# Peptides against a protein of PDB entry 3EFO, part 74

Target 1, 262 residues: chain A of PDB entry 3EFO
Amino acid sequence: SQLADLYKSCETDALINFFAKSAFKAVLHQPLKVIREILVNQTAHMLACYRKNCASPSAASQLILPDSMKVLPVYMNCLLKNCVLLSRPEISTDERAYQRQLVMTMGVADSQLFFYPQLLPIHTLDVKSTMLPAAVRCSESRLSEEGIFLLANGLHMFLWLGVSSPPELIQGIFNVPSFAHINTDMTLLPEVGNPYSQQLRMIMGIIQQKRPYSMKLTIVKQREQPEMVFRQFLVEDKGLYGGSSYVDFLCCVHKEICQLLN

## One batch from the design tools (peptide; aimed at target 1 L63 H254)

Design b2_p29_6 (made by RFdiffusion4)
Pose (drawn by RFdiffusion4):
Structure b2_p29_6 (pose): chain A 259 residues (1-239, 243-262), chain P 29 residues (1-29)
Amino acid sequence: SQLADLYKSCETDALINFFAKSAFKAVLHQPLKVIREILVNQTAHMLACYRKNCASPSAASQLILPDSMKVLPVYMNCLLKNCVLLSRPEISTDERAYQRQLVMTMGVADSQLFFYPQLLPIHTLDVKSTMLPAAVRCSESRLSEEGIFLLANGLHMFLWLGVSSPPELIQGIFNVPSFAHINTDMTLLPEVGNPYSQQLRMIMGIIQQKRPYSMKLTIVKQREQPEMVFRQFLVEDKGGSSYVDFLCCVHKEICQLLN
Amino acid sequence: SPKYSLPPHMKPVIEELEEDIDEVASNLP
């Protein structure tokens, strides 16, 4: 009967999986604007209830989120930015219908990764003694002109290359000497390489391991290339609203529920 | 049912987000 126990026991990934499927089913029944509004208001409602009933007294300038829901807003914003709940500019209906379908079948492990892609820094890789590098936030702010990154959501895998990308690596991987020497349209498996092209292939394997679909590798050269598509998967950035924007929005309506 | 557990390499980014949420949430108008 205590609300504190309800919240202390929640699982964001499980909640995100439900909201996503619930919203994606509703796309075939209600205006998308109506669906997004329900999602945002339900989110503000869950948090406002915790604030007025469980949270110890705190200043109004603060937004209080339970530990169980620490990253719920970030993921909810990712759902709202997803092309299924978004619109016309680019992204075919065939792409939306397809993604809507893929999510309807997903388990928690799949939806977690689908809505928050995994961004791995590759240029800072420890050679032959690896075990998959620490992940980095899904934002352009964590990309470096000197860096090479791996981004995966379970369906797509992007190998991102910065402009001042170390030629030493571009050689040990693409077998070509320089950055401008790589052609994106040749997105096939590169072998050779002794320390790195192997350590990279190792992690590309480990990532695919538990994943049902074999991912489509897409190489992205930084500055003005196909990168526009890649930017979509940096879900923390604006690209809908940014993570911070959404957080700013939820607080407003949580306050509107004046308590 | 048991909760889903994240792989170890995913934990630092989640911890960073938690801290960022606390910092942004604490400085709202």

Design b2_p29_6_s1 (made by RFdiffusion4, then SolubleMPNN; from b2_p29_6, 12 letters changed)
Fold by OpenDDE base, seed 2:
Structure b2_p29_6_s1 (fold): chain B 262 residues (1-262), chain A 29 residues (1-29)
Amino acid sequence: as target 1 above (262 residues)
Amino acid sequence: SPKYQREPWQLPVFEELEEEMDKIASSLP
């Protein structure tokens, strides 16, 4: 059932919340390098323990992920790549402090969205439907130059525009004739009043619902400098400034597990 | 207040991700 599926990884979500708060608290007393190492070790140890105690026979070198923890490495990597634990030039010290403070007070639902954002392909929006478009994985591979995407993590909201995004949609959203005419300095969408604009605004409103903080909107054009900031929210991907992809992280964890078991 | 549960939009995303994780895990040396 859908209900059962919704609770499938609840324990993982709770663990990430716990690890995030623990790590962010530790920032005040321990070097970032040490904190990151601890998180990696904890991940490896948990999975190694599972491997040792699992009933299913398999090769010692084979990575086995329990059903409830399949996405744990992904979230752990997101945590490791967070600006609080991995300083990035594009993020100010104040922003890091702000995020640290906020995460320390987040419930499981809030931290879940924070570490794995919602990414919506709004260019496929059906204006006749009241349903949200289906979310996609937070990876650059899911973006398209012809698309327009909305990303939200509970603190920030980004409207990403491909260089070849449809002029009709640009007109509908911004009331300008082309991509080049979009002013990315704006933090609010204009009140254009057409069905598409209204639908987008409705979606943004729905996303904002049940969130304790008002999300700041940033308009991002593909291939412009601010896009680099946006790409850091594509949490599955390799970070620009030292962060690994979730795949690379999984490989690293696997290696660590092998070392623990051999 | 209801107990925590994932949002409906997350289901298809994480189902896909879990499948991907299984593939990756099985392919690692």
Scores: peptide ipSAE 0.648, ipTM 0.936, DockQ to the pose 0.566
OpenDDE base, seeds 1, 3, 4, 5: peptide ipSAE 0.631, 0.633, 0.644, 0.639; ipTM 0.932, 0.932, 0.935, 0.933

Design b2_p29_6_s2 (made by RFdiffusion4, then SolubleMPNN; from b2_p29_6, 11 letters changed)
Fold by OpenDDE base, seed 5:
Structure b2_p29_6_s2 (fold): chain B 262 residues (1-262), chain A 29 residues (1-29)
Amino acid sequence: as target 1 above (262 residues)
Amino acid sequence: SPKYQLPEYMLPVLKELEEETDRIASTLP
């Protein structure tokens, strides 16, 4: 009962913060491959222990996660795919060092946002509503060629525009007539002054609130080269440089658990 | 769980992730 209570009381946010800091500290004296393997093993061991000691009787091959930790694999995969642990050609050593140091000082809320970004479908905004739109999962499957999305992770903010984004929204946000006219070199949105522009700016402001760092805005057009950088923040998807999709990662964890229990 | 103290607009994502995890888990051999 005590063990079961422990697992039920586990908080994924705190665990990810801990694992992140532990892993990022280990970067100083262990190979990245080893660190990633340790994280996977720790995840598998933790879940295997729960399966063995806390879960109701079921098939040994069935993956069972405690309610409080059902999203742990998602965040763990995000951690494993982070540029500090999985090197990317476009990320310099200095940038990796910088991000490592930042995470080492992050609280639970900050690290959660950092590893799993907020992705907002701003094309669905009701200008008469003061409510923020519901976020969507960080996957390409949730994007739309007709949509406009805002992504933020506490350090970066992206405004992604589909190739078929509504001209009226483009006009409202950028004061240009079409997608082709959008200047992606800009890091600030123009003050167009219409309700949609004002609401978007408000949303951006809300997202920026209580964040320790000012997020740089990057405007991204679908199918242009900079979109590749943006897609790396779609953390549930398969990465370009060896990172797994969430589904694949969960399968991997399941396999490890089975090996531990058999 | 502290994760539910996040902004309300993120709650649907978390719930969906939990459901997705369950879905995937149920299909694994």
Scores: peptide ipSAE 0.454, ipTM 0.848, DockQ to the pose 0.637
OpenDDE base, seeds 1, 2, 3, 4: peptide ipSAE 0.435, 0.410, 0.449, 0.447; ipTM 0.836, 0.818, 0.853, 0.842; seeds 1, 3, 4 fail the geometry check

Design b2_p29_6_s3 (made by RFdiffusion4, then SolubleMPNN; from b2_p29_6, 11 letters changed)
Fold by OpenDDE base, seed 1:
Structure b2_p29_6_s3 (fold): chain B 262 residues (1-262), chain A 29 residues (1-29)
Amino acid sequence: as target 1 above (262 residues)
Amino acid sequence: SAKYELPEYLKPVLEELEKEMDEIASSLP
């Protein structure tokens, strides 16, 4: 059917860009609560329509999505949790206004990275490999106290260190003997010159490529105060100020779809 | 036009998301 073909050809990155800009424009004229409700309803209706017109009746009870739309729910949840649509006390009015304006001018590729960051387990780096490590889901559940992770969303870059990070890696990256000696005020990694340090710098360079803004590096130690800021970028987790986890959002959308189809 | 493809870094993430979606769907009425 024509509708089935439309869903198969759907470009999720373009849709998220569209929904984000539409919602951020609407903020000027509509209450945030209303905007969020509209986005949830639109998501449910789109998916319900797919099930009704494209899915087999036997699968109607399940949340089945075409390959091109499988990431749509997670992106929509990220959008709903953005500080522009979900105000948070730790974010100033000026910062919200700035982010709104930035997104309004973002291209499709930029908004995709912005709403779902790249999180890399750099403690698993193989210095003999030229490939980037596989990204992990943006959730605290994917972090480990023994790990070191790099997060980037096109605007910010974070290097997160677990409290039990390997001393040899700390030495390799920072040229200090232990976790306690790491200076979190630095915005640039030292040029240590060993293969691991060079590879990390290369990865950071690759991530920075083709981005319109230079991402400032923030060093984050687990269990220190600045980690709270870092956790805000773990977009799949439950928000502190009314945002749902990805799992909870999926459950909510599923229930709404079922109601629409009954 | 070229077929839409996710960025390379999202591919491993998508695999996990798909698995979780299936699990959630199977657990809900």
Scores: peptide ipSAE 0.480, ipTM 0.881, DockQ to the pose 0.561
OpenDDE base, seeds 2, 3, 4, 5: peptide ipSAE 0.457, 0.467, 0.435, 0.459; ipTM 0.870, 0.877, 0.854, 0.869

Design b2_p29_6_s4 (made by RFdiffusion4, then SolubleMPNN; from b2_p29_6, 14 letters changed)
Fold by OpenDDE base, seed 3:
Structure b2_p29_6_s4 (fold): chain B 262 residues (1-262), chain A 29 residues (1-29)
Amino acid sequence: as target 1 above (262 residues)
Amino acid sequence: SAKYQREPYLLPVFEELKEEMDRIASSLP
């Protein structure tokens, strides 16, 4: 059917772009709570419609997701937790307005990155390779105290350092002897000139190259106060200000779908 | 206009997410 073809052909990234822009436009005229409810409802209705019209008969309690929308709940939850839709004390009104405006002009690729950042394990870099390391899930569970990670969402770039980061890597990146000596006030990495430093800088350059905005670099030490800001970009994790985990969100959506179909 | 495609180095994350969603979905009451 035409409907089945539509669901099979839809892409999560495009949907998130659409929902984000729609929601962010609505912020001007509707309460945030209403907007969030609408997004949840739209998600549930979409998936319910798919199940009803496109999926094979199954138990009423079974959640069926088409391949093209399997990650939709994750991204939708990221959208719902965004500071534009979920106010955070540390985010000013001006910053919220700025982010809203930026997203309103983002293409699909930009919005995808914005709502689900790239998280790269920098400590695993092969200086002989020109390829970017494979990204990992945006969750604290994927970080390690011994690791160094680069996070980028198209607007911000973070270099996160575990408390037990290898001294040799710290020396290679910052030209200081230990974790304690790293100055987190810097917004640029020093040009140390060794292969590792050069490789990292190259990676950062590649990440920046395809983005329309210059990303500010923030150096983050694990267990220091600024890490709290960084953790907000680990979008799979439960938010500090009322945002649910994607699992909880999925449960909520599932419940609503069941209600719609019964 | 070229069809939108995700960056290759991000694909493993998304595939993992899809698999996890399948697992979660199958475990929901």
Scores: peptide ipSAE 0.453, ipTM 0.861, DockQ to the pose 0.687
OpenDDE base, seeds 1, 2, 4, 5: peptide ipSAE 0.440, 0.561, 0.578, 0.475; ipTM 0.843, 0.900, 0.907, 0.864; seeds 2, 4, 5 fail the geometry check

Design b2_p29_7 (made by RFdiffusion4)
Pose (drawn by RFdiffusion4):
Structure b2_p29_7 (pose): chain A 259 residues (1-239, 243-262), chain P 29 residues (1-29)
Amino acid sequence: SQLADLYKSCETDALINFFAKSAFKAVLHQPLKVIREILVNQTAHMLACYRKNCASPSAASQLILPDSMKVLPVYMNCLLKNCVLLSRPEISTDERAYQRQLVMTMGVADSQLFFYPQLLPIHTLDVKSTMLPAAVRCSESRLSEEGIFLLANGLHMFLWLGVSSPPELIQGIFNVPSFAHINTDMTLLPEVGNPYSQQLRMIMGIIQQKRPYSMKLTIVKQREQPEMVFRQFLVEDKGGSSYVDFLCCVHKEICQLLN
Amino acid sequence: EVVVHFVDGHPLQEDVDEIGEEAAKRVQL
């Protein structure tokens, strides 16, 4: 009968999986704007209830989120930015209908990765003694012109290359000497390489391991290349609203529920 | 509980980084 126990026991990934499927089923029944509104308001409602009932007294300039829901807003914003709940500019209806379908079948492990892609820094890789590098936030702010990154969501795998990308690596991987020497349209498996092209292939394997679909590798050269598509998977950035924007929005309506 | 501090209608960067880093750590294999 205590609300504190309800919140202390929640799982964001499980909640996100439900909201996503619930919203994606509703796309075939209601205006998308109506669906998005329900999602945002339900999110503000859950948090406002915690604030007025469980949270110890705190200043109004603060937004209080339970531990169980620490990353719930970030993921909810990712769902709202997703092309299924978004619109016309680019992204075919065939792409929307397809992604809407893929999510309807997903387990928790799949939806977690689908809505928050995994961004791995490759240029800072420890040679032959690896075990998959630490992940980095899904934002352009964590990309470096000197860096090479791996981004995966379970369906797509992007190998991102910066402009001042170390030629040493571009050689040990693409067998070519320089950055401008790579052609994106040749997105096939590169072998050779002794320390790195192997250590990279090792992590590309470990990532695919638990994943049902074999991912489509897409190489991205930084500055003005296909990169436009890649930017979509940096879900923390604005690309809908940014993570911070959404957080700013939820607080407004949580306050509107004046308590 | 996580408390996010606002100044001039915007959250402090430190709180944003902590939440974002936690989101990133959860997708780690």

Design b2_p29_7_s1 (made by RFdiffusion4, then SolubleMPNN; from b2_p29_7, 11 letters changed)
Fold by OpenDDE base, seed 3:
Structure b2_p29_7_s1 (fold): chain B 262 residues (1-262), chain A 29 residues (1-29)
Amino acid sequence: as target 1 above (262 residues)
Amino acid sequence: DVIIRFVDGKPLEEDVEAILDEAAARVQL
């Protein structure tokens, strides 16, 4: 059917880009709560329509997603948790306005990264390899107190240090004896010159080269105040200021779909 | 189609993990 063909052609990244721009435009004339409700409603209606008209028969307890939209709820939750739609006290009005304006001009690839960041376990780097580490899921559960992680979303870059980060890595990256000696006010890594430092800088360079905007580096120590800002980018997790975990969001969407169909 | 099974109003972990793993992989450079 024409409807089935439409769903097959609806790619997640394009949809998220559309929904983001629509929502961020609506911020100018609608309450944030209403905008969020509309987004959830639109998601539920789209999926309910698919289940009713396109999907193969399945148990009512199941959530059915077309293949082209299998990660749509993930990104939709990220959108709903964004500081533009979910106002956070630690984010200035100017920053929110800036992000809103930037998203309005983003292409599909940029908005994808913006809403679901890249999180790299750089403590696993092999200096003898040219391979980049595989990204991990944006959740605190994937972090390690012994680890060092680089996060980037196209606008911000964070270097997160676990409280038990290896001293040798600390020395290699920052040229200081220990975690306690790291200066988190710095926005640039020192040019230490060892292979590990060089490789990290290379990775950061590669990430930056793929993005249209210059990302300033924020160094974050675990359990220090600035980590709270970093945690906002762990988009799968429950937010501190009303944002749902992906699981909770999925439950919400599923419930609404069931209400629409029953 | 991708199916997420629900039990007692909660999605099965394995079904969720499969989708989230893909999401994380999509942003890799």
Scores: peptide ipSAE 0.734, ipTM 0.966, DockQ to the pose 0.890
OpenDDE base, seeds 1, 2, 4, 5: peptide ipSAE 0.731, 0.734, 0.732, 0.732; ipTM 0.965, 0.965, 0.966, 0.966

Design b2_p29_7_s2 (made by RFdiffusion4, then SolubleMPNN; from b2_p29_7, 12 letters changed)
Fold by OpenDDE base, seed 4:
Structure b2_p29_7_s2 (fold): chain B 262 residues (1-262), chain A 29 residues (1-29)
Amino acid sequence: as target 1 above (262 residues)
Amino acid sequence: DVLIRFVNGKPLEEDVEAILDEAAARVQL
């Protein structure tokens, strides 16, 4: 059917871009809570319509997603958890305004990265290889106390350091003897010049080169106060200020779909 | 279609993980 073809042709990244811009425009005229509710409602309605008119029959207990939209709820949750829509107190008014304006001008590729960040396990780098580590899921469960991770969303870059990060890597990156000596007020990595440092800088450069805006670097130590800001970018997890985990969001969407179809 | 099975109001972890793994894999350098 024409409707089925429409769903098959849907592009998640385009949809998220559209929803983001629509929502961020609405911020000027509607309460944030209302905007979030509308987004959830729209998501549920889209998926309910698919289930009713396009999907193959299945148990009511299941959530059915067209292949083209299988990650849509992931990104929708990310959108709902964005500081522009949640108005997290740890984010300044100016920063929220800045992000809102930037997203309003973002293309599909930019908004994709912005809402679901790239998280790279830097501690796994092989200095003898030109291969870059595969991105991991944006969740605390994918971090390790022994690890060092680089997170980038096109606007911000974080270097997260586990409390048990290898001293040799810390020295390689920061030229300090231990985790405790790392200065988190730094916004630039020192030019240490060893292979590991150079490789990390190369990776950061590659990430930056593909983005239209310069990303400010923030150094984050595990278990320190600034880590709370970093954790807000772990978009799969439950937020500190009303943001849902992906699982919780799915439950909400599924529940609403069932209500629409019952 | 992608199916997420729900048991007792919660999605099965394996079904969720599959989608989230794909989401993470979409990120390219």
Scores: peptide ipSAE 0.714, ipTM 0.964, DockQ to the pose 0.862
OpenDDE base, seeds 1, 2, 3, 5: peptide ipSAE 0.705, 0.705, 0.714, 0.709; ipTM 0.962, 0.962, 0.963, 0.963

Design b2_p29_7_s3 (made by RFdiffusion4, then SolubleMPNN; from b2_p29_7, 12 letters changed)
Fold by OpenDDE base, seed 3:
Structure b2_p29_7_s3 (fold): chain B 262 residues (1-262), chain A 29 residues (1-29)
Amino acid sequence: as target 1 above (262 residues)
Amino acid sequence: DVLIRFVDGKPLEEDVEAILDEAAASVQL
């Protein structure tokens, strides 16, 4: 059927790009609350339609996603949690306006990275290998007090340091003896010159290479006040300013789908 | 199709984890 073919042809990255641009355009004319409600409603309607017309029969207690849209709810939640749609006191009006304008011009790949950042466990680097570490999920549950993580979303880059980060890595990256000695006001890593430092710089370069905008580096220490900004990029988690966790969002979507099919 | 099972109004962790793992892995450099 035409409908089944439509769902098969859908791509999550294209869809989220479309929804993001539509929502960010609507910000100029509609209340944020209404925009968020529309996005949730659209998500529920799309999935309800699939369940009704395309999916194989299953229990009402299950949420059915077409393969092409299996990660759509993930990105939709990220969109809903974005500072353009969820005003945050730490983000200025000008910054929100700037981000809105940037997204309006983003391609599919750029918007995907923007809404779901890349989070790399830098502390696991093997200096003898040229392989990049595998990205981990953007959740506090994936961070470690003993770890060092690099986060990038195409606009911002963060180096997050656990309170118990290995001193040898701290020295390797910053050329200081301990976590306490790290200056978080720096926006550039020092050129220490050891293999670990060189590898980290290479990774940062690779991340930057394919992005149209230069990402400013922010150094973040765990449990310091500025970490709150970093935590907002952990998009799977519940936000401090009204954003839901992915799990809570799924519950909301599932409930609405059930209501539509009832 | 991908199925997420719900029990007592909450999705099963294992079903959620599979999707989230893919989301993280799909991020482009």
Scores: peptide ipSAE 0.702, ipTM 0.964, DockQ to the pose 0.835
OpenDDE base, seeds 1, 2, 4, 5: peptide ipSAE 0.688, 0.696, 0.702, 0.697; ipTM 0.963, 0.964, 0.964, 0.965

Design b2_p29_7_s4 (made by RFdiffusion4, then SolubleMPNN; from b2_p29_7, 13 letters changed)
Fold by OpenDDE base, seed 3:
Structure b2_p29_7_s4 (fold): chain B 262 residues (1-262), chain A 29 residues (1-29)
Amino acid sequence: as target 1 above (262 residues)
Amino acid sequence: DVIINFVDGKPLESDVEAILDEAAASVQL
């Protein structure tokens, strides 16, 4: 059917780009709460329409997504949790305005990365391998106190250090003997010159090279105050300032769909 | 279609995990 073909042709990355720009434009003339409600409503209506008109019959206890939109709720939740739509005290007005303006000009790939960052477990690097570590999900559940992680969203780059990060890696990256000695005020890694340091910088370089904006590096120690900023980029998790976990968001969407169809 | 089953008002973990894994894997830098 024509409607089925429409859903099949929809791409999540394009939809999120559209919704983000629409929402961020609306920030100038509508309350944030209203904008968020509209986004949830639009999501629910789109999926309810699919369930009613395109999907096979299903139980009320099921949420059905077309294949083209299987990750749409993931990114929609990320959008709803963004500091532009969900203001956070640790984000300045200028920074929020800056991010809003940037998103308004982002392409599909840029916005996708912006809303769901890449999180790399760099503590697993094999210095003798040219393979990059596989990205992990943006959730606290994927972090470890023994690990070191690099997060990038096209605008920011974070190096997160677990409290029990291996001293040898700390020495390799920062040329200091321990976690306690790491200076988190630095925005550039030192030129230590060992294979691990070189590999890490190469990875960072590759990430940066593919992005149109220069990403400032922020070094984050676990359990220190600046980690709270980093945690807001773990977009699957419940936010500190009202943002829902992905699971909670799914419940909300599912409930609204059921209300629309029952 | 992708189906997420709900039990006692909560989505089935395995259904959620599959989608989230794909989301993370699809990130392009």
Scores: peptide ipSAE 0.716, ipTM 0.966, DockQ to the pose 0.810
OpenDDE base, seeds 1, 2, 4, 5: peptide ipSAE 0.709, 0.713, 0.712, 0.714; ipTM 0.965, 0.965, 0.965, 0.966

Design b2_p29_8 (made by RFdiffusion4)
Pose (drawn by RFdiffusion4):
Structure b2_p29_8 (pose): chain A 259 residues (1-239, 243-262), chain P 29 residues (1-29)
Amino acid sequence: SQLADLYKSCETDALINFFAKSAFKAVLHQPLKVIREILVNQTAHMLACYRKNCASPSAASQLILPDSMKVLPVYMNCLLKNCVLLSRPEISTDERAYQRQLVMTMGVADSQLFFYPQLLPIHTLDVKSTMLPAAVRCSESRLSEEGIFLLANGLHMFLWLGVSSPPELIQGIFNVPSFAHINTDMTLLPEVGNPYSQQLRMIMGIIQQKRPYSMKLTIVKQREQPEMVFRQFLVEDKGGSSYVDFLCCVHKEICQLLN
Amino acid sequence: ISVTPLSDEEIEESEEEVIELLQELLEES
């Protein structure tokens, strides 16, 4: 009967999986604007209820989120930015219908990765003694012109290359000497390489391990290349609203529920 | 932040629906 127990026991990934499927089923029944509104308001409602009933007294300038829901807003914003709930500019209806379908079948492990892609820094890789590098937030702010990154959501895998990308690596991986020497349209498996091209292929394998679909590798050269598609998977950035924007929005309506 | 408040009846009904939804989802898990 206590609300504190209800919140202390929640799982964001499980909640995100439900909201996503619930919203994706509703796409075949209601205006998308109506669906997004329900999602945002339900999110503000859940948090406003916790604020007026469980949270110890705190200043109005603060937005209080339970531990169980620390990253719920970030993921909810990712759902709202997803092409299934978005619109016309680019992204075919065939792409929307397809992704809408893929999510309807997903388990928790799949939906977590689908809505929050895994960004791995590759240029800072520890050689032959690895075990998959620490992940980095899904934002351009964590990309470096000197860096090479791996981005995966379970369906796509992007190998991102910066402009001042170390030629030493571009050689040990693409067997070519320089950055401008790589052709994106040749997105096939590169072998050779003794320390790195192996350590990279090692992590590309481990990533695919638990994943049902074999991911489509897409190489991205930084500055004005295909990168436009890649930027979509940096879900923390604006690309809908940014993570911070959404957080700013939820607090407004949580305050509107004036308590 | 100042925003036009909603009525108390509407807030209570909405919070009841949200609490019921969260209980249903936890029972299903």

